# Peptides against a protein of PDB entry 6FRK: the designs that were tried, part 113

Target 1, 411 residues: chain A of PDB entry 6FRK
Amino acid sequence: NEEVLNAMLKEVCTALLEADVNIKLVKQLRENVKSAIDLEEMASGLNKRKMIQHAVFKELVKLVDPGVKAWTPTKGKQNVIMFVGLQGSGKTTTCSKLAYYYQRKGWKTCLICADTFRAGAFDQLKQNATKARIPFYGSYTEMDPVIIASEGVEKFKNENFEIIIVDTSGRHKQEDSLFEEMLQVANAIQPDNIVYVMDASIGQACEAQAKAFKDKVDVASVIVTKLDGHAKGGGALSAVAATKSPIIFIGTGEHIDDFEPFKTQPFISKLLGMGDIEGLIDKVNELKLDDNEALIEKLKHGQFTLRDMYEQFQNIMKMGPFSQILGMIPGFGTDFMSKGNEQESMARLKKLMTIMDSMNDQELDSTDGAKVFSKQPGRIQRVARGSGVSTRDVQELLTQYTKFAQMVKKM

## One batch from the design tools (peptide; made by RFdiffusion4, then SolubleMPNN)

Design b2_p16_1_s3 (from b2_p16_1, 7 letters changed)
Fold by OpenDDE base, seed 4:
Structure b2_p16_1_s3 (fold): chain B 411 residues (1-411), chain A 16 residues (1-16)
Amino acid sequence: as target 1 above (411 residues)
Amino acid sequence: ETSEEKLLKLLKKMEE
């Protein structure tokens, strides 16, 4: 039993390392999982794998929880948010995404470009801000970021802005001059929150970079970028561990709306290929689809039917950028994101919906739809014939549904 | 293959 556990843990550790989880964190997780698994309980005939998966999930959730409450802006106050991070981290884009996020929520939001080092930084910010209709401040002539930041913050405070986002200079390397500049800016503007922006694609370097920033500036929040279809979630764990600061948002693409609040459990579920139900719910709620409340209440009660899955697919079809949303559904992310353009993903979803269109109300409305099909295998053949698909395609759909329904029941 | 896909494959192998 211990050898089997060690073999399984070795595979999990390998996967986590391939997911860019820091070696130290992987070691810690391995020991924590070993200590959390009672070998005696494993002997009692519980699915050993399910126990290990649950233990791994639980320990990953702990690794992403810094044990501190995330800073949140106060309505009706002037909240100064300073962004720090390396060049190429997506910092400037993330400033615009965050500004747009708050603006869409009815916050009076503005952007300040205190990046005097990068040629065209202000033009880029100005372009992004103008497209999003976000007020902005910066200078083409002032070279001191402290002056720009101070003047911009003062201006927007006087204009009663609620969210004042300050973008700072990035560097290609951890330079002492960058950190000194960041400290000078921070001291001058006295930000309510300092956000470290980290590129998830840098992999094993995430910890060292995040630590270097935390050691120099009082990082209070983390935003992880480039969590696009190549989801390298391991960097997020490294960022939290190094900064001891919560991840507050994630960037999930190049568009200004490819930005979402970070949720620990959904993120870990997605990392494990269990899907991000809460992120789906949030995106669905942002669409203000009237039918969302009934679905959310069913999910809260641990009820999930094939019809509920069908309705989710219809909602996804309405959202447009299909690939990102499918990646949030348990068991669908891998099969849909790995091979194909958005049109192929849409065609696959439409195929799944067509399979479900051949199901009857008893099958669709069952709280355990997979069990209905398992008890009467002839249903699979009927649905397969009705939808013009193989029995395998129906079984794959039922497997995906089962994974989703099991996740919802655990929520 | 995404890191998620790899992890998912590993998790799938642990069920076999």
Scores: peptide ipSAE 0.000, ipTM 0.321, DockQ to the pose 0.017; fails the geometry check
Fold by OpenDDE base, seed 5:
Structure b2_p16_1_s3 (fold): chain B 411 residues (1-411), chain A 16 residues (1-16)
Amino acid sequence: as target 1 above (411 residues)
Amino acid sequence: ETSEEKLLKLLKKMEE
């Protein structure tokens, strides 16, 4: 029914707008999804809802792909990476995160503070760089960012650094003087890559801001920050559209390790509230847990049980940076990503585990645990009574599990 | 209700 399709598309559009996706992109997506479904409905007796979901996902993937290959540094060369972005975008923090990322990958990495406008910018960079053991350059006396950037780049080139990251001044407003300064710095140091850092929380302003930077400097990469907060990353689509540049990394928190390579599929899955299974797998792999291979094999085979979920919750509880991993699990949402709620997140996981402790082996080891409970509603009541929770709490757990298990089956 | 929760609810409604 076309009315049902239009109603669903309206709901999708509303949700995308609420996810800070630019209104123009949402309109375009709606048209593209409608066109895609009209074409597919002629071909496949598939469930219309699954088709809409797939079409939405596919069009969002296209919106995140600028069709341009991301710049990558060349090993054994001197790669100059210039950062640009507004003040408060997380630019300076992101410079340190990127430097640390490359350093951990065995690159000879350094940082240059060419932010002469913000008081304490160099102290902040120096503090971050020192904590990460990253060489840094800056001045307390030189006020020309071009001089600082040029001297710093020359110094680190002469010292055979492979990754030379230049942090520039950010202002609170799009000011012509800021853009001219950025252009002068870019012209002086001739960067191999210009990275625009965008705060995901600015929502609908992302397009205009990203465009203003791209119109003044040759932005070739985007980094999106503050994806651990209330920001859903819909603004990232606007930045890609405006800059025609790929997202290369995302910032997922305040720590130097809260930084990961951008992955299109996980990001769109998270944007759609499906969770980030791939990012969860990557994070689990980075943690080198002994049981990682068994989990990865189960995930590769599309098998995920309530017991597997329980074991993952146990592993997450052991890992410490709890908030990041929970926010990657489908159905835990951004509220579990906030460090301020780490204790609450832990309490929620413990509650979920307590619910699962009241399940039997047949329920825990079923590859379709939700179907086991749906076929025999008395199981929900038993588990609820056994764990001291409501039947609703058990149903919510089963719903979260079902989402995760369905996503794993699609891998 | 976070707009992620809303999108999740939407996706859930789309799965029903």
Scores: peptide ipSAE 0.021, ipTM 0.576, DockQ to the pose 0.018; fails the geometry check
Fold by OpenDDE base, seed 2:
Structure b2_p16_1_s3 (fold): chain B 411 residues (1-411), chain A 16 residues (1-16)
Amino acid sequence: as target 1 above (411 residues)
Amino acid sequence: ETSEEKLLKLLKKMEE
């Protein structure tokens, strides 16, 4: 029992460390899980494996959920949202993404550039805002961010804007002067929410950075950026732990639409390389791919064939930002997200499709395609020869399909 | 399937 626990915890800890989760948090999770199980083992004759799994799950959820309800804007009110974060965190881009997100939902949204430190900050914000058709405010002449923020907030309050987003100066390092400036801005505009923007790619540095911001300003929300295929997002757990603030959104790319509400469960699933079928379905639905109703219906019924996977790959290939969508597919997250640019991810999909092009209708349309191949191993050799790949490549495809089909059957 | 059930399944799969 202790060996099984230790083995499971080792695998979970390894997966979390490979996802850039802070080693202290991973250690704490391991200790908390052990402590929880020791207490539950004393209390109940329950299946120890289920208890371990449940304890690990609970502790992973606790690492992502600070137990604080996320701030939400109030409709018909003036909601001031101040952004804080280091330079290069994606803060300015994230301001535009958030404004666009609310604008698309029918909120009267605007942007204020209170970054007076960075040359061209206002031009960049203006460019992004103009492209998104978002009203903006800033100055080319005013050097005091407090004045710009105050004037901009007052202007947009008087114009009955509902979402007023204030972008502040970033710095390359944690500087006391930056924190003083942020406090002065916050005191002047009295934001309803302060959003810390963190780059997920900084990995183990996330904790120290997030803590430094939280210790100086009343961070109430976190947005994690650069959750593209290269960052598993383990730094997000460090940010939550350090700020004690919920993640409200994630930035998944450079496009203004590469922005989504944070969901704890999909995030943990992605972090552990499980994929996000729900997020995939949500994304497929958002894209209004009419051809996907039949696929969604099959997915709801737990039916998933190799043909359905092929069609899904074709749809993914039409949608663009392949790395993100592939990361949502169960069993593809770890292999496709880790090293590949979008082109490599597309090439991998095309390779998988080419393998499937060498399959027959009986193989493609089987509700258990993997079983068809397992019963008749000669099919693997035929498909391998037909597609010009190794038998191993076909087996890897079938393994990926099996992972996906098993998850679909469990939906 | 609850997210908990999904994670339990992952954890189960990591045991395999």
Scores: peptide ipSAE 0.000, ipTM 0.250, DockQ to the pose 0.018; fails the geometry check
Fold by OpenDDE base, seed 3:
Structure b2_p16_1_s3 (fold): chain B 411 residues (1-411), chain A 16 residues (1-16)
Amino acid sequence: as target 1 above (411 residues)
Amino acid sequence: ETSEEKLLKLLKKMEE
């Protein structure tokens, strides 16, 4: 029994290392899992795999909990949020995403560019802020980030802004000059929260990087970026362990809406390849798709039309990158999460929608759409001509629809 | 099975 446990734990440890979980954390997790598993209960014929998976899940949940409550802004107060992180971590983009998140929640939000090191930093921030209709501050002439940050914070405090986000200079490497600049800015503006932005794609380097920032500045929050389908997210565990600070948000892509509050259980489920059903439900609910209630009601009655399928494709397209949705669904393997497969999948959905745009209301609203086309083959030729596709492409769509309609009837 | 779980299963199969 102990040999079997050790073999299974070796497989779990290998999978966690392949998920960019730090080797020290994997070793600690292995010891904690061994101590939590009762060998006598495992001998009683219980599903050994499920017991180990549950023990691993519990220990991973503990690794992402720093035991510290996340900072939250206070409504009606002036909350100063300072961003720190390396160049290429997605820091500047994340500032805009966070500003947009709070603006959409009804907070009076603004952005300050205190990056004087990178040429065009202010232009990039200005472009992002203007696109999102977020007020911004920066300078083309002032070279001291402390002056820019102080003036910008004072300006927006005087204008009664509730969320004041300060983007700082990043460097390509951990440099003492970067940390000194960050300390000077932090001392001048007295931020209510310091957010460390980390790229999840750096793998085993996450611990060392996160530690270097925490040792120099009072990091109170972490945001993990590039959790698009390529980043397995194991580096996030290292960031929490090193900073002793909670992950507050995750960046899931390049779009301003590719940003969500961090949830521990969904994240660990995704890391283990169990899928993020809760995060998908939350994302579907955040999409004010008033039309979802009507669809859910039709699905409950075993009704599914071509129009209902069209509306589902629109919903999938509104949820953002298709790879993110796929990566949230249990049993869609890592192979579907490649950026190449995302564009191809989105192009396929758009093609199917274009075919349905050439259908009439009788065809779209039929509870047996495939039978409507099978009874009158001339409809297939009309739709094919109208959408600029082959009759085969229309038949493939109808075959897919038939599979779904049969599934809905069995549910 | 919730209606949400049914919808998620459907979406999953639409992607297969």
Scores: peptide ipSAE 0.000, ipTM 0.293, DockQ to the pose 0.028

Design b2_p16_1_s4 (from b2_p16_1, 8 letters changed)
Fold by OpenDDE base, seed 1:
Structure b2_p16_1_s4 (fold): chain B 411 residues (1-411), chain A 16 residues (1-16)
Amino acid sequence: as target 1 above (411 residues)
Amino acid sequence: ESSEEKLLKLLKKLAA
């Protein structure tokens, strides 16, 4: 039993290291999981894999919880939010995403560019802010970030802004001069929250980077970026461990709306390849798919029609970027998350829907739609002609439907 | 399986 446990824990540790979880955290997790697993309960014939997976899940949830409540802005007050992070972390883009998030919630939001080091920083912020209709401040002539930040914060306080976001200079390395500049800006503007922005794609470097920021600046919140890419998100655990600060938001793409509040359970589920069940449920519930209960009831009875499949394709298309939905589904690999595959996947769904638009109600509402077409092959030719596709494309759709309906009957 | 787990398995299979 102990040898089997140690072998399974070795596989879990390997998978966590491949997910960019820091080696020290993986070692600590292994010890905690080994201490939490009762070997006597493992002898009772329980699925040893599920038990270890649950223990690992529970310990990862604890690693993402710093035990500190996340800062939240106060309505009707001036809330100053300072952003810090390395160059290339997605900091400037994340400032615009956070501003847009609060603006959409009815907060009076603005942006300040206090990045004087990077050529075109103010132009980039101005372009993003203008597209989102967010008020902004910055200078082309002032080189002191303390002056720009102070003047911008004073201006927007006097104009009764509720959310005042200050973007600071990034550096390529952990330079002492950068931290001194950040400290001077923080002392001048007295921020209510300091947000550290971290790129999830830097892997094992996340701990050292996050620690260097926390040792110099009073980081109170973390935002993790580039979780749409090849980054498995394990670096987020390192950021929480080093900063002792909660993750408040995640960046899930390049678009201004590819930004969401951090949820612990979905994130850990995704990290373990279990999928984001809760986030998919929440997203499905946010879509007010009132018909979900009716669908679930049909599925419980093993009933699934071509119309039910069509409605599910419509729902998937309404959920937004297909890459985000697929990335929430367990076992859809990162390869489906590539931008090229999203457009191709959406085009495939649209093609399947166009084929179904050429079907009649008897074909769509049949609990054995494939048998209706198999009994009368002339229906396949009619649907193919009506939708402008080959008879092979219709047969492929019916084959997919049949595989699906057989799985629903086994559920 | 919760109704939610069934829906997820469903969505996985539709997207495959």
Scores: peptide ipSAE 0.000, ipTM 0.362, DockQ to the pose 0.093
Fold by OpenDDE base, seed 2:
Structure b2_p16_1_s4 (fold): chain B 411 residues (1-411), chain A 16 residues (1-16)
Amino acid sequence: as target 1 above (411 residues)
Amino acid sequence: ESSEEKLLKLLKKLAA
């Protein structure tokens, strides 16, 4: 039994290392899991795999919990949020995403560009802010980030802004000059929260990077970016362990909407390849798909029409990047997270919808749409001609519909 | 099953 446990733990440890979890954390987790698993309970014929998975899940949840409550802005107050992080971490993009997130929630939000080191930093921030209709401050002439940050914070305080986000300079490496500049800015503006932005794709370097920032600057929050890539986000665990600060948000793409509040359980589930069921539920609920109740009621009655399938394709398209939705579904591999697969998947959905747009109400609203087409094959040819597709493409759609409808009837 | 769990199952089936 101990040999089987050790073999399974070795596989889990390998998978966690492949998910960019720090080697020290994986070792500690292995010891904690071994200590938490009662070998006597494993003898009772319980699914050893499920027990180990549960123990691993529980210990990973503990690693993501720093035991510190996340800072939250106070409504009607001036909340200064300073961003810190390396160049290429997605810091500037994340500032805009966070500003947009609070603006959409009815907070009076603004952005300050205190990045004087990177040429075009202010133009980039201005472009992002203007697209999102977020007020911004910066300078083309002032080279001191302390002056820009101080003036910008004062301006927006006087204008009664509630969320004042300050983007700072990044560097390519951990340089003492960067930390000195960050400290000078922090001392001048006295931020209510310092957010460290970390790129998840840097893998095992996450610990050392996060520690270097925490040792120099009072990081109170972490945001993890680039979780849309092949990086399973194991570096996030390293960041929490090193900073002792909670992850508050995650960046899941390049779009301004590719930003969500961090949830521990969904994140760990995704890290383990269990999928993000809760995040998918939340994303579905955010769509205010009141129409889902009607669908669910039809599904309860074992009724599923081509129109119902069309509405579901519309819903999937409204959920945003199809790759992200697929990546939230357990058993859909990371291969579906690639931008290429997203465009192809969306193009496929659009093609199917275009075929369905050439169907009539009798065809769309039939509880046995495939039978309507099988009884009158001339309908397939009409729909094919109307949508500019082959009769085979229409038959493939009807085959997919039939498989789906049969699965709904079994629900 | 919650309405959400049913929708999740539906999405899984649509993605397959």
Scores: peptide ipSAE 0.000, ipTM 0.343, DockQ to the pose 0.027
Fold by OpenDDE base, seed 4:
Structure b2_p16_1_s4 (fold): chain B 411 residues (1-411), chain A 16 residues (1-16)
Amino acid sequence: as target 1 above (411 residues)
Amino acid sequence: ESSEEKLLKLLKKLAA
């Protein structure tokens, strides 16, 4: 039993290391899991694999919890949020994403570019901010980031902005001059929150980088970027461990909407390849699909129509890139996250919807839509002609629908 | 199964 446990733990540890989890954390997790697993409970015929997975999951959840409550902005106050992190971490993009997130929630949000080191930093921020209709401040001539940050913060405070985001210089290396600049900016603007932005793709370097920032600057929050299909996110655990600060958001792509509040359970589930079940639920709930309750009630009764399927395809399309949705689904391999498959998957969904747009209400609202078409094959030809597709494409859609309807009836 | 679990299973199937 102990040998089997040790073998399984070795596989889990290997997988966590391959997921960019720091070797020290993996060792600690291994010992914590061993201590949490009662060998006597494993003797009782419980699925040993499930117990180990649950123990691993529980210990990973603890590693992402710094035991500190995340800072949250106060409505009707001026909240200054300073961003720190390396160049290429996605810091500047993340500033825009966070600003856009708060703006969409009805916060009066603005951006300040205090990056004087990188040529075109202000132009990049201005472009992003303008596209998102976010007010911005910066200078083309002022070289002191302290002056820019101070003037920008003062300006936006006077204009009663609620969220004032300050982007700083990132540089390519951890240089003392960068940390001094960050400290000078922080001292001048007195931020309510300092956010460290970390690239998840840097792997085992996450701990050392996060620690170097925390040792110099009072990091209170972490944002992890580039959690698209290649970054397994194990570096996030290292960031929390090093900074003792909560992850507040994650960046999941290049688009301004590829940004979400951090949730522990979904993140750990995704890290373990279990999928992001809760994040999918949250995205479904955020869509304010009033029709979800009605759908859920229909599903409880084993009813599923072609219209219900169409509405679900619309919902999937509203959730954003299909690759992200698939990557949230447990058992869809990371291979579906390739950029090529996303456009093809979205095109396929859109094609299916276009076929359904050529269906009539009797066909769409039938609890046995496939039987309606099977009884009158002329309907298939009508729909095929109306949507500009082959009769085979319509039959494939009906076959897919039938599979879903059968699964709903078995639920 | 919670209504949420059912929806998730459906979405999983729709995405497959």
Scores: peptide ipSAE 0.000, ipTM 0.324, DockQ to the pose 0.027
Fold by OpenDDE base, seed 5:
Structure b2_p16_1_s4 (fold): chain B 411 residues (1-411), chain A 16 residues (1-16)
Amino acid sequence: as target 1 above (411 residues)
Amino acid sequence: ESSEEKLLKLLKKLAA
């Protein structure tokens, strides 16, 4: 029994190390899991694998929980949020994502570019802010980030902005001058929250970098970026451990909407390759998919039409970035992201929907839509001409539909 | 299975 436990824990530890989890945290987790598992209870015939998985999951949840409540902005107040992080962490992009998130929630939000070090930083922020219709401040001539930050914060305070986001200079190296500048900016603007932005792809360096920022400035929140990549996000655990600060948001792509509130349990499920079932459920529930009950009834009866597939594609498109949705599905994230950009996946769905827009109600509502087309090949040619696609593209759609309809009939 | 679990299974199938 102990040998089996040790073997399973070794596999879990290997998988966590491959997920960029810090070796110290993995060792601690292994010890905590061993102490939490009663070997006598494992002898009683309980599913040893489920018990170990649950124990590992529980200990990972504890590692992501700093025991500190996340800062939240106060409605009707002026909330100053300062961003700190290395160059290439996605800090500037994340400022825009956070601003857009709050703007969509009905907050009066603005952006300040206090990055004087990077040429074109202000132009980049201005471009992103203008596209999102977010008010912005910065200077082309002022070189002191303290002056820019102070003037921008004062301006937007006087204009009764509720969310005032300040982007700071990022450097490639931890330089004392960078930390001094950040401290001077922080002292001048007195932010309500300091957000450390961390790239998940830096792996084992996450701990040391996060600690260096926390030791110099009062980091109160963490945002983890590039969780759309091959990085399983194990660096996020290191950031929480080093900063003792909660992860508040995650960046899950390049689009301004590729940004979501951090949820511990879904994140750990994804880290373990279990998928984000809970986050997908929450996203589905947020969409108020009123038609879900009707679909579920049809699925219970083993019925699935081309119209039902079309409605599901509409629902997927309403959920937002398709890569994020797929990345929430267990086993799907790695294989589908490897095959194309999110834009290509969405373009493919739109193409499939355009093909279905050229179908008639008899074709769409048939419980055996593929058989309708097989009996009358002229329908394929009509649909192909109507949608501006090849007969092969229509046949590929029908093949996919048939595969899904067969899977539904087996449910 | 909740309605949500069924939708998740469907989405998994649609994605596969």
Scores: peptide ipSAE 0.000, ipTM 0.330, DockQ to the pose 0.027

